Peptides against a protein of PDB entry 6EJA. Designs and how they scored, part 23

Target 1, 276 residues: chain A of PDB entry 6EJA
Amino acid sequence: VEYMPANPVRIAFVLVVHGRASRQLQRMFKAIYHKDHFYYIHVDKRSNYLHRQVLQVSRQYSNVRVTPWRMATIWGGASLLSTYLQSMRDLLEMTDWPWDFFINLSAADYPIRTNDQLVAFLSRYRDMNFLKSHGRDNARFIRKQGLDRLFLECDAHMWRLGDRRIPEGIAVDGGSDWFLLNRRFVEYVTFSTDDLVTKMKQFYSYTLLPAESFFHTVLENSPHCDTMVDNNLRITNWNRKLGCKCQYKHIVDWCGCSPNDFKPQDFHRFQQTARP

## One batch from the design tools (peptide; made by RFdiffusion4, then SolubleMPNN)

Design b1_p10_3_s2 (from b1_p10_3, 5 letters changed)
Fold by OpenDDE base, seed 3:
Structure b1_p10_3_s2 (fold): chain B 276 residues (1-276), chain A 10 residues (1-10)
Amino acid sequence: as target 1 above (276 residues)
Amino acid sequence: EPPLAVGFLP
């Protein structure tokens, strides 16, 4: 028997999209669209065609908006975190959108649950935050992520400038860059002036792949640390042989992995994967 | 468990 919440949570889906894959975006949008949720879409500054297409969609649905600002982002760029943070601020300022959860999505990662299941689950655990940790040696993770290295995003490149120290007293964590954050924590990240948030925003402005670690680290070192759930309820189309071969060396002074975009034939996987 | 899109040293 599926749990039906009396006060179902409403979700703000944030999509960061680029390129010309309007059809793929449409497919994804149709798969995740629900009238009770909200969709806030950022289109890369360079993707004008896609932006026009997304604007057309936003005019057709009252619960779909496009960011009035647009950033030029690169793989691994610090600007991706800036995009999320600004989107969070925007969403908090939208008083006509009473969302309860923030969820980021791309064509490469989907929720593993149906809308009803997701809403039921989040409604039951509305005070929790869902971030998937790497679950490995933390020191190794830091090294592999280059968290102890200083990066500068400039001229569509992530320049490695040198070594840096992780701030003392901070327990660094990270993993998936796909997360489910409750409104309360988003408010904290957006408006807190405490030393943690201030320092981490500064620290991660010079960080490679910042979204994979920023929210984990902030949450776990914050007064909200007890709300951490090591699960992001995501399914990703991975092919490591294709996605982990330093394919981004031309834009970053580092290597990394990338998942494959989901295709229509991949949607059956949503029913095959379950997490407690 | 799906792998993570983590970075690594060149």
Scores: peptide ipSAE 0.032, ipTM 0.689, DockQ to the pose 0.704
Fold by OpenDDE base, seed 2:
Structure b1_p10_3_s2 (fold): chain B 276 residues (1-276), chain A 10 residues (1-10)
Amino acid sequence: as target 1 above (276 residues)
Amino acid sequence: EPPLAVGFLP
């Protein structure tokens, strides 16, 4: 029998979706939907058909909302972080949605826990934040991520403008752009006016793949640093052979790897895979 | 060529 917490956490799932992922989104939504959680969906500004579909879903469920604003995001774009930050602000301003955790999702990533397991786990560790680090040499990570390079998102392209320095006194970290953040930390990121948050927001507004590093870096350098757990409790459909072909040079002045979208046949792994 | 960044698609 699964442990049932006395005060179960409620999760705000933020889904950032685009393109032709309607079927995948529908499958994912069905798999993760629960009446006690909240779902906030951002649809890319260019994905009008998907937007209409998502709106239809949101009208059927009281705990599903669609962002009234829409951004045109690109792979590796700084605007993705803006999307998350704005969604966090929105969610904090929704007084009728008492969520305890923020979890982002896409078609390429899925929680590895059942709802009951996830809720039980997060209820036990409600004061923690779950971010998966790269697990490699940090200097190498910085170089590979291009964190020491200045990027500008403009005209649906990430332009590499030149070199930059990592701010002094900041321990940069990163890894997965999929995270589980408690409300308290989200509040800090959203409303803090301290130098760390201010500087990092500025820094990462010119960063490639900012979501893979921003929250890690902010958390680890913040008063909330002790809440860091190096695990995001996710399964990602990684295939290096397929995902690491430098296929994004036309979008970004950099090379990158991307996970593959989950196919229907991949969903069986969700039930069978658990991280130690 | 620039190095490879491990990134996710939104």
Scores: peptide ipSAE 0.023, ipTM 0.679, DockQ to the pose 0.136
Fold by OpenDDE base, seed 5:
Structure b1_p10_3_s2 (fold): chain B 276 residues (1-276), chain A 10 residues (1-10)
Amino acid sequence: as target 1 above (276 residues)
Amino acid sequence: EPPLAVGFLP
């Protein structure tokens, strides 16, 4: 008997989508849609066709909205973090959407858990934040991520400007750019004026792949550090052979790996593995 | 239940 919580959490799903992945988005949306949750969709500024499609969907569902602002995001760009932060602010200002958790999604990620399982789990751990760390040598992580390097996003390119120092007294961490954050922590990140949040927002505005480290670092160094759970409850389709070929060198003055887009065949495998 | 696999940059 799946335990139905007396006060089930409501989730704000933030979808950052781009390109021609309309079919993938539709499949993902159908898989995660529930009347009790909220869906806030950002469509890349360059993806006009996709934007029109998403707008049509938003008109059909009262709990689906599209960002009135649109950013042109690039792989590894600092603007991706800006997108999340602005989305968080928007969602906090939506008084008619009483969400409890913030969950980001892209076309490359699919939640493994059923809605009921996810809601039950988050309802039990509603005071926790779920961020998956790299689990390796932190010094190596810093070097590989280029956290000790200064980047500038300009003209759809991440320019490496030089070296920088990690702020003193800050324990830098990171890993997956997929996270589950409770409303309280999102409020802290959005509205806090303390030195930590202020400095980290500035620091990560010049950071490569900022979403993989910003929330980890802020959380672990914040008064909310005891709420961290080293798990994001997600499966990412990583094919290292295909995703680690410095394919973005033309966009970023750095080499990195990217997850592969899920194919319809991949979704069937994940659904089968979710069967006990 | 299959373990949750999170991919990271190597």
Scores: peptide ipSAE 0.034, ipTM 0.628, DockQ to the pose 0.137
Fold by OpenDDE base, seed 4:
Structure b1_p10_3_s2 (fold): chain B 276 residues (1-276), chain A 10 residues (1-10)
Amino acid sequence: as target 1 above (276 residues)
Amino acid sequence: EPPLAVGFLP
C-alpha cells in the first residue's frame, strides 16, 4: 500500500519530441499518463507527421495540450532551453491547469517511481527542486560542457565562436537536463527580473546544452538555493559505447553523449536501477 | 558507471 497524500501534487509534464518517435512517444505517454496531471507537448517544427499525431491525442484528452508554437531544435542547441522556458511561461499562464511541479521527459528517460510513488514523494517535498548534478570536478565539467565557450545557434547548427568567461560571482553547476521543478521556482525563472535570472538567460542563450546547466546554476545562485535536491528521480538508458560517439559533431561544434531510447525489454529496470 | 548526458571536446 502506497502512501496517499492529503493534498497530492499535480504535475505538468513537458514533452519535447521530434522525428519519427511516434511509437516511443506513445509508450512514454501511456506510461506516464494520469487524469490528474497535465501534459504539454512540443513537437519540433520539422516533425509534421508527429505533430499531427500528437494533435490527435491532445484532442482526446483535456489535460493534454500541444504548443501552438514550434521550434526547430537541434541537439545541444540553445533553442532547447528556449523551448523549456517558453513552455514554462505558457504553463504558468494556463490558469485552468493548477500544476505544482514541472517535469520534462523524453523517450529515453523514465521516472524511477510509479505515479503514486512519485506523487507521494513530491507531495512530501513540494518545496524542493530536483536537479541531478554531474558529480565530477566542476572545472572539468565546465570544460567538457563548453560552458567557457561562446556558441551561436544559426542555420540548424551550433557554431562555436570563441572563448568566454563565466560570469563573476556565479557558481556554475549542471548535469542532467532532466529535472523536477516546483511551481515557485518556475515562476521565479520565468518572471524574475533580478540580475541573476537576467544574466543567466543571456549567458545561456549562447550556451551549448543549456538545459544541462541553466536551471542548476540559476537555482544554486538564487534565493531558492536551499531547495535543491541532487536527484532527478529518473532512470536513463545509458550505454557509453552507443551514446558517446560524438554523433552530433555535424550539428554542433562539440561532442556529447546521449541516452538510448528505452525498449520494452528495458522497462524491468525502472525500479531497480538509478540514473548515474 | 555510465556518464550523464554531458558534452565533451571533439
Scores: peptide ipSAE 0.028, ipTM 0.691, DockQ to the pose 0.641

Design b1_p10_3_s3 (from b1_p10_3, 4 letters changed)
Fold by OpenDDE base, seed 1:
Structure b1_p10_3_s3 (fold): chain B 276 residues (1-276), chain A 10 residues (1-10)
Amino acid sequence: as target 1 above (276 residues)
Amino acid sequence: EPPLATGFEP
């Protein structure tokens, strides 16, 4: 018998999708859909066919919306963070969607728990934020991520312009770009005008793979630092042999790994109960 | 172990 919370949390799932992966998106959507949650989907500006498909889905479900704005995103681009930040703002302005948690998802990432387990867990820890840190040497992390390098996203490319310093007094952290953030922290990130948020937004606008570090860094240096839990409750389909070949060198002046999208044969790795 | 962060220097 699973614990059923009296006031279950409601989740805003944010999906950032691109390409022609309509079938993959459909599979993922079916796997994670629940009537009590909310789904906000951004489709890459260049993915018009996918956009049309997603719009069709959104018309069928009242708790599914598509961003009216669309960005052209690239792997590792700073625009991905912009996409998340803008989606957060949008979601906060949606007064008819009383969500408690922000969760980003991709076709390569699923919650490790069933919906019931996830909701029960988050309902118990609704004041916490779940970010998984790299758990290694921080200096090495900074170097590997290129956080001490200045990047500019322009013309569908991440240009490395030069070196930069980490802002003084800031403890940089990062790891997984898949996170679970409570509404209160999202509000802070979105609307705070303090020096931390302002500086970090500026700093990370010139950062490679910003989503892997921005929220960690902001949270740990903020008044909300005590709410951090070093776990993102995710299962990611990583395959280093396939995903770490510096395959993005043509897009960014850096290298990186990419997780593999889940395929039907991969579904045995997690348990999901679809609720209509 | 799967990587948590994706970046690495060329």
Scores: peptide ipSAE 0.174, ipTM 0.826, DockQ to the pose 0.552
Fold by OpenDDE base, seed 2:
Structure b1_p10_3_s3 (fold): chain B 276 residues (1-276), chain A 10 residues (1-10)
Amino acid sequence: as target 1 above (276 residues)
Amino acid sequence: EPPLATGFEP
């Protein structure tokens, strides 16, 4: 008998979308949509056609909203973190959306569980936060991510300005920028005025790929550190040959890999793949 | 193996 929670968690899915991938977005939306969850979609400032399409979707579903503000984001840009932080604030201010978990999604990363399995699992572990760490040498991680470098997002480019030091007393961590965060931790990140949150928001405003490290670092150094689970419950469509060509030199003064968007033929993996 | 973090040095 499948476990059915008495008080099932409700999820706020946050989608940050851009470009012309309307069909892919539609497929993803259909795959993840459920009446009991909430969907908050940010469309890149430059993607007007996509924005119009997403607005049409939001008008058809009461649990789908589009951000009234729009940012121009780039791959690896610090503004992506700003987008998440602002969306978190918005979601906390939506009193009519009683969500329990924040989950970010893209066309390249999906939850490994079915909706029922995911809800059952999160309902059992509703006090936990799910972030996947890199699991390797942390010093190497810092170097590879350029965390010891100062970046400035300007003119649709991530400029490397120079070297910087990691703040003293902070244990930096990171890994996947796909995470599942409970409402309590999101509240902490959004409204806390403690030194940790304040310093990290400042630090990561000049950080490349900030979402891959910010929430990990804040959580692990916070009073909520005991709530961390080293698993993001995701399946990501990786192909190193296609995704790791240092193809972003024109956008950022650094290199990085990019996962591939899921195609219809890839959807079968969502039902069959379980992460231990 | 798939990377968990995407950044790498130029």
Scores: peptide ipSAE 0.207, ipTM 0.838, DockQ to the pose 0.615
Fold by OpenDDE base, seed 4:
Structure b1_p10_3_s3 (fold): chain B 276 residues (1-276), chain A 10 residues (1-10)
Amino acid sequence: as target 1 above (276 residues)
Amino acid sequence: EPPLATGFEP
């Protein structure tokens, strides 16, 4: 018997898109669209054609909106976190959109569950937050991610300025930059004025790939720490040989991997396959 | 195992 929730959760999907990903975005959107959910799309400030296309979509669906503000983001840039944080604030201020979960997506990631399965699952675990940790040596993770390095996003580049210390008393964690966060935790991150949130926002404003670590670190050091589930319910196409070759050295003073874009044939698999 | 975090040292 399939679990049918009495009060099904509603999801705010936040899509951060740029460049020429119009076809991929359209495919993903069609795959994840449901009338009971909400879709908030940020288009890079430089991607005007894509922005026009997304605006057309938003005019066709009442539960699809485009950010009125647009950031010029770069790979690994600290501004990506700013984008998420601002979108969270916007979504919390949208009183006509009663969402229960925040989920970020890109053209390179897809939920592993069908809509019905996802809603059923999240409705059962509506008090939990889903973030996937790296699951290995934390010290190695810190080094690998450059968390002990100070970065400055300026002039479409992430400049490595020097070394820095991890804030005292903070247990840093991270992994996937794809997460499922409940509204309560998003409210905490958005409106809390405690020392943790304040310090972490400051710290991660100078951090490379901040979305891969910020929410993990804040959650695990917060009063909400017991709500963490080490799973992001995502499937991502990875090819290390292809995607991990320092292809962004011209943009950032660091190296990183890029996931492969999903192809049309991949979508069938995503809806039917559970995470290994 | 697929990389969960994308960064790596140069």
Scores: peptide ipSAE 0.193, ipTM 0.838, DockQ to the pose 0.607
Fold by OpenDDE base, seed 5:
Structure b1_p10_3_s3 (fold): chain B 276 residues (1-276), chain A 10 residues (1-10)
Amino acid sequence: as target 1 above (276 residues)
Amino acid sequence: EPPLATGFEP
């Protein structure tokens, strides 16, 4: 029997998009659009055509908005976290959008549940935060992610400046950069002035791939740590043969894998995929 | 199994 919530949660979907993937974005948007949810879209500063297309969509739907500010982001750049944090602040300041959950999306990632299933699930667990951890050796994770290295984003490049220490008393964690965060935790991250949030924002402003670790680390070391659920309810189109060739060396003084954008033929997999 | 964290040392 499917759970029917009396007070269904409303979701703020944050889309960070770039390039010429207008068709892919359109497909994803159509797949996730619902009148009861909210959609906040950031288009890379360099993607003017895509920005025009997204603006057209936002004019057609009252629950779709585009960020008035635009950042030029690079793969692995610290500015991606800044984009999320600023979008969170914006969404909290939108008093006419009573959202309960923050969900980030890209053209390479989809929720594995239908809208009804997702809403039912989140309505039941509205006090929880969903972040998927790497589930492996943490020391190895730190090394592989370069968390013990200092990076500077400058001139469309992530420069490795040297070594750094992880702050004392902080248990670092991370994994997927796709997450589902409840409004309460987003409020904490956005407005808290405690030492944890302040220190982590500073620390991660010089971090490679910050979205894969920031929210995990903040949550697990915060008073909200008991709300952690080790799952992000996502399906990602990974192809290791194509995605793990250190293809971003020209942009970042490090290496990393990247998922592939979903194609129309890939959509059929979503209907048959269960939660891992 | 697809990686959850994408970084690796060069």
Scores: peptide ipSAE 0.183, ipTM 0.831, DockQ to the pose 0.628; fails the geometry check

Design b1_p10_3_s4 (from b1_p10_3, 6 letters changed)
Fold by OpenDDE base, seed 4:
Structure b1_p10_3_s4 (fold): chain B 276 residues (1-276), chain A 10 residues (1-10)
Amino acid sequence: as target 1 above (276 residues)
Amino acid sequence: EPELATGYLP
């Protein structure tokens, strides 16, 4: 049941985009834009044309900003987590943007709710964090993700250096790299100096696909652990038969899957179907 | 539900 909240949450959407995703970005932006929310867009350092396009958009909307810093991210790179963490810090320092939730998006992922539904839902559960777990054997997850392997991002490549141990006393979890995090937890991740956050930031700076596990792991081992909801409220164009072909071996010393880009014919599923 | 994690062993 949808209701109009008395104090509706405001969302900071962080869009991480690269390459030739202009049309997809435009479609997503049109789909998710609302005057009451905030949009912080990071464009890959190498995607200058896209950057110019995004800058043009940001100049047209007061609630759209582009990161003044740009990282050259690679698939599976640890730098993606750095991008999120820095964007979180930036957003927390933007005192003129009173956001309540952090939501990351790419051109291959959409929220499954309308704005009103999403706002109503998050306003009802404003103290919760939404991260979808892998839902399988955790040991298998660790192996598949290479969490027990040490990676170094260098020279546009993720180099596998060797084996490593999972930090003692830490319950590792993960799954989707798409999440909805409340401001309180983002503040914790950004500013906490406790042993957990410190160690996990260090650990995940040498981790493949860190965004799929970092926030899950930090949350579940933190004082905020009771706020986790195993749902990311996303629709993603997943087709593992097509997306799992080890297409990134030239970039990382590992294999991984990628969702298919949304096409116009896929748009009808937006806000209608939950992620299978 | 399909597995959400993208990594897999080569």
Scores: peptide ipSAE 0.148, ipTM 0.815, DockQ to the pose 0.590
Fold by OpenDDE base, seed 2:
Structure b1_p10_3_s4 (fold): chain B 276 residues (1-276), chain A 10 residues (1-10)
Amino acid sequence: as target 1 above (276 residues)
Amino acid sequence: EPELATGYLP
């Protein structure tokens, strides 16, 4: 018998989708959909067909909305962070959606808990934020992620402009770009005018793969630092042979890896999986 | 296996 919380948390799922992955999106959506949660979907500005499909879905479910604004994002682009930040603001302004947690998802990353398990877990730890760190040498992480390099997103390309320094007094961290953030921290990131948030928003607007580091860094250097849990409760389909081919050089002046999309059979498996 | 989209200089 699973624990049933008296006051179960409600989750705002944010999906940033693009391309022709309509079937994958539909499968993901069906796998994660629950009437008690909220789903906010951003469709890439260039993906008009997908946008039309997503709009149709949103009309069928009252707890599904599509961003009225759309960005053109690229792999590793700084604009992805902007997308998340704007979606967070939107979600905070939706007074009719009383969500407690923000969770981003894609077809390449799946929660390793059933809905009931996830809700029970988050309800128990509703004051925590879940971000998985890289678990490696931090200096190496900085170098490999290009955090000491200045990037400019322009013309669907991440241009490496030169070197830069990490802001003094900031402990940079990062890892998975899939996270579970409580509403309070999202409010802080969205509305705080302190030096940390202001500087980091500026810094990461010129950062490659910003979502893999921004929230980690902000959280760990913020008054909310004690709420960090080094776990994102996810399974990611990593395969270096398939995902690490420096396949993004035409888009980014950098090389990187990407996870593989999950298949329908994977979803069925993961729905029965719980992380110890 | 990598845990994140690690980058490197091309």
Scores: peptide ipSAE 0.101, ipTM 0.806, DockQ to the pose 0.636
Fold by OpenDDE base, seed 3:
Order: C-alpha cells, then sequence, then structure tokens
Structure b1_p10_3_s4 (fold): chain B 276 residues (1-276), chain A 10 residues (1-10)
C-alpha cells in the first residue's frame, strides 16, 4: 500500500550500537535517515570510540540524539530490554519530537520498504503495532528461549539460577526482537501501573533475550491486544549455519543464535522480500 | 529462517 498521506507519521528510530563498526552504522544511518523522522542512538558504555563518532553525527543533525546514559549490554542480556524501556521513556519526554512510531534497528536488519512506502503504510495503519511472532509451537518456544528459567545479569554474564514458572494467566509469545510500536502502546508500556505491565517488567528483568518476547507478551495480554499485526516490515540477515554455534556460552548459561550483519552486497535481497 | 535467537541448554 502506497499513497500520499495527508498527515504522515513520524518515526522515532532507536539504534542500539556497540563495537567499532562506525562505517557500518554510517551506512545504515544514511539508508534510513530522513529529516522528518527522529533518531535516538544508544552506544554501549564500553564503546567509547563509537560513542565519539555517533556524537559527531548527532551534532550535525537536529533530529539525531544520543542517550546521555549508556549501559553495558551483553548478548541476550536483560539489560537490552532496560535500554529499550528507558529510551522509550526518554522519547516520550521529548515534547519537541512528535513521533508516532517507535522502531528499533541495528546493522542486522533493514527495512524492506522505502521511506515513502513505510510512511504511507504506517500512516494508514497508525493504530496498529507490528511484531513478528515465532509462528511455532509455543511450548517449544518457551523451552528454546529459556523463558521457564531464571536468569540474572551480573558481571557481564547471564547466570542461570534455576527454574521458574510462567505467570499464571499470561499467554507468552515472542519472535523477532525488531518491532514497530505506535506511540499509544509505548505510552502504555512506559506509564501503565496495571498488574500486567508491572509483573512483566519484573519477569523479564530476569529473562534471556527479553526483547524477543516482552513486547509481544505485554501487547497480547493487554487491552491493546487487537492492535497486533504479525509483521515487522523488515528483513534480517539470518544464516543459522553461521549464527548458531553456541558462540555466547561464555557470556550466557545458554546456547543461542544471532543474526549476521548486513553487508552492502546483501541489500539487493531487500527488494525480493514481500510482506503484507 | 525464523527471526529469533532460539537457544538450547548447554
Amino acid sequence: as target 1 above (276 residues)
Amino acid sequence: EPELATGYLP
């Protein structure tokens, strides 16, 4: 769907970056930058070089800001969710940035639509939230994700402490940790004091790969459940042969997969992916 | 294939 919306949505892009991949970030930034959108960038606390580079970018563009706080995150760490939640709060408090959608991005994913197409689409469905579900057996998902296990992030390690139960009455879901959330739902997640949000924030503070499940679960169990669309409108460079080697066992008491960063030669694949 | 970092017990 593409049309010229009368009131086009404005997007807050949240980028969580680490390492020294300045050029990769610059390429991604260039690909997604538009004057009408907003960009809020979190740089890992340990990535000082990258932070300096990102600060330079933020000084050049009025719609680019860097988080004044910086977290040290690890693969699969619960702190990643904290990063998103805090960035959401920050963005809601930025009254001079009237964004309509929250979108997280990294070098591992890329929008499958042009900016015009994306804006047109989201402008038409501005009341919806876009999260891609795993589409498999939920029990298997829980087991593979370790959602029935208690994890503690400490000293740059995710310690598996023991077993836990899924909260009663909660329908757990998850999938891609790349999502498109409308402002209303972000407000709900940020400011709601209901039992669901409160308990889920606590639950997922001890969860491995929390971003792959938190927002799905909260949304589907919330009064906003009817706004979910099973699509994240992006492509991720998944190569499980390369990404599933239990390479993070030294960091997490779990084995998992990770997506591969996109390379310039991979960009042609974006046009080959068709999503509703 | 699926867009998630599925895991397993060490």
Scores: peptide ipSAE 0.058, ipTM 0.769, DockQ to the pose 0.679
Fold by OpenDDE base, seed 1:
Structure b1_p10_3_s4 (fold): chain B 276 residues (1-276), chain A 10 residues (1-10)
Amino acid sequence: as target 1 above (276 residues)
Amino acid sequence: EPELATGYLP
């Protein structure tokens, strides 16, 4: 028996997809789809086949839309943050979609709770933001993530240009790039002109894997800092043994890991606890 | 406890 809130939150799910993983996307979509939520899908500019398929889906469901703009994204690219930020702006401008939470998902990531559980939980904590921190040595995190390095995304490559300093007075944090953000904070990130948001947008436009740190850092240094919950309420198909091979060195002047897309045989993992 | 950070030094 699950608690049914009187004023249930509605979720805007943002999916950033690429390639030809239509079946994987379809599985995820079916797993997370609900008539009361909203789905905004960005398809990589180069993934025309997938785009056509996603468009077909969007025509079947009134609460599914596809971004009219499309970016050519690369692993670790700063443009991923741009994609999220633009999606946030779009979603805020959609007056016919009264969403309360922003949730990003990939084929390698699933909510740990049923829809009813998730809605009930978020409805109870609708004023909170859910970001999972690395929870370890922050200095090590900065080094490993290359946050003290300047990157430039150009010609489908992340070029490491040199070293840089972390802005003074900013407490940098990060961890999972999968988060649950309430509308209020999304509004702040989107429309605020304060020094924090302005500087961080600039800083992270030259950052590798920006989504793993931008929202954490902005939130923790903002007037909304007390709304942070160190949990993203999801599981990710992590297998570092398989996913940490520096496989993106040809794209990024850095190394990184990647989770694996969920496959049918991975379904049992949905019952596992969230990634620590 | 695995780290959440994706990046690492080459």
Scores: peptide ipSAE 0.148, ipTM 0.813, DockQ to the pose 0.571; fails the geometry check

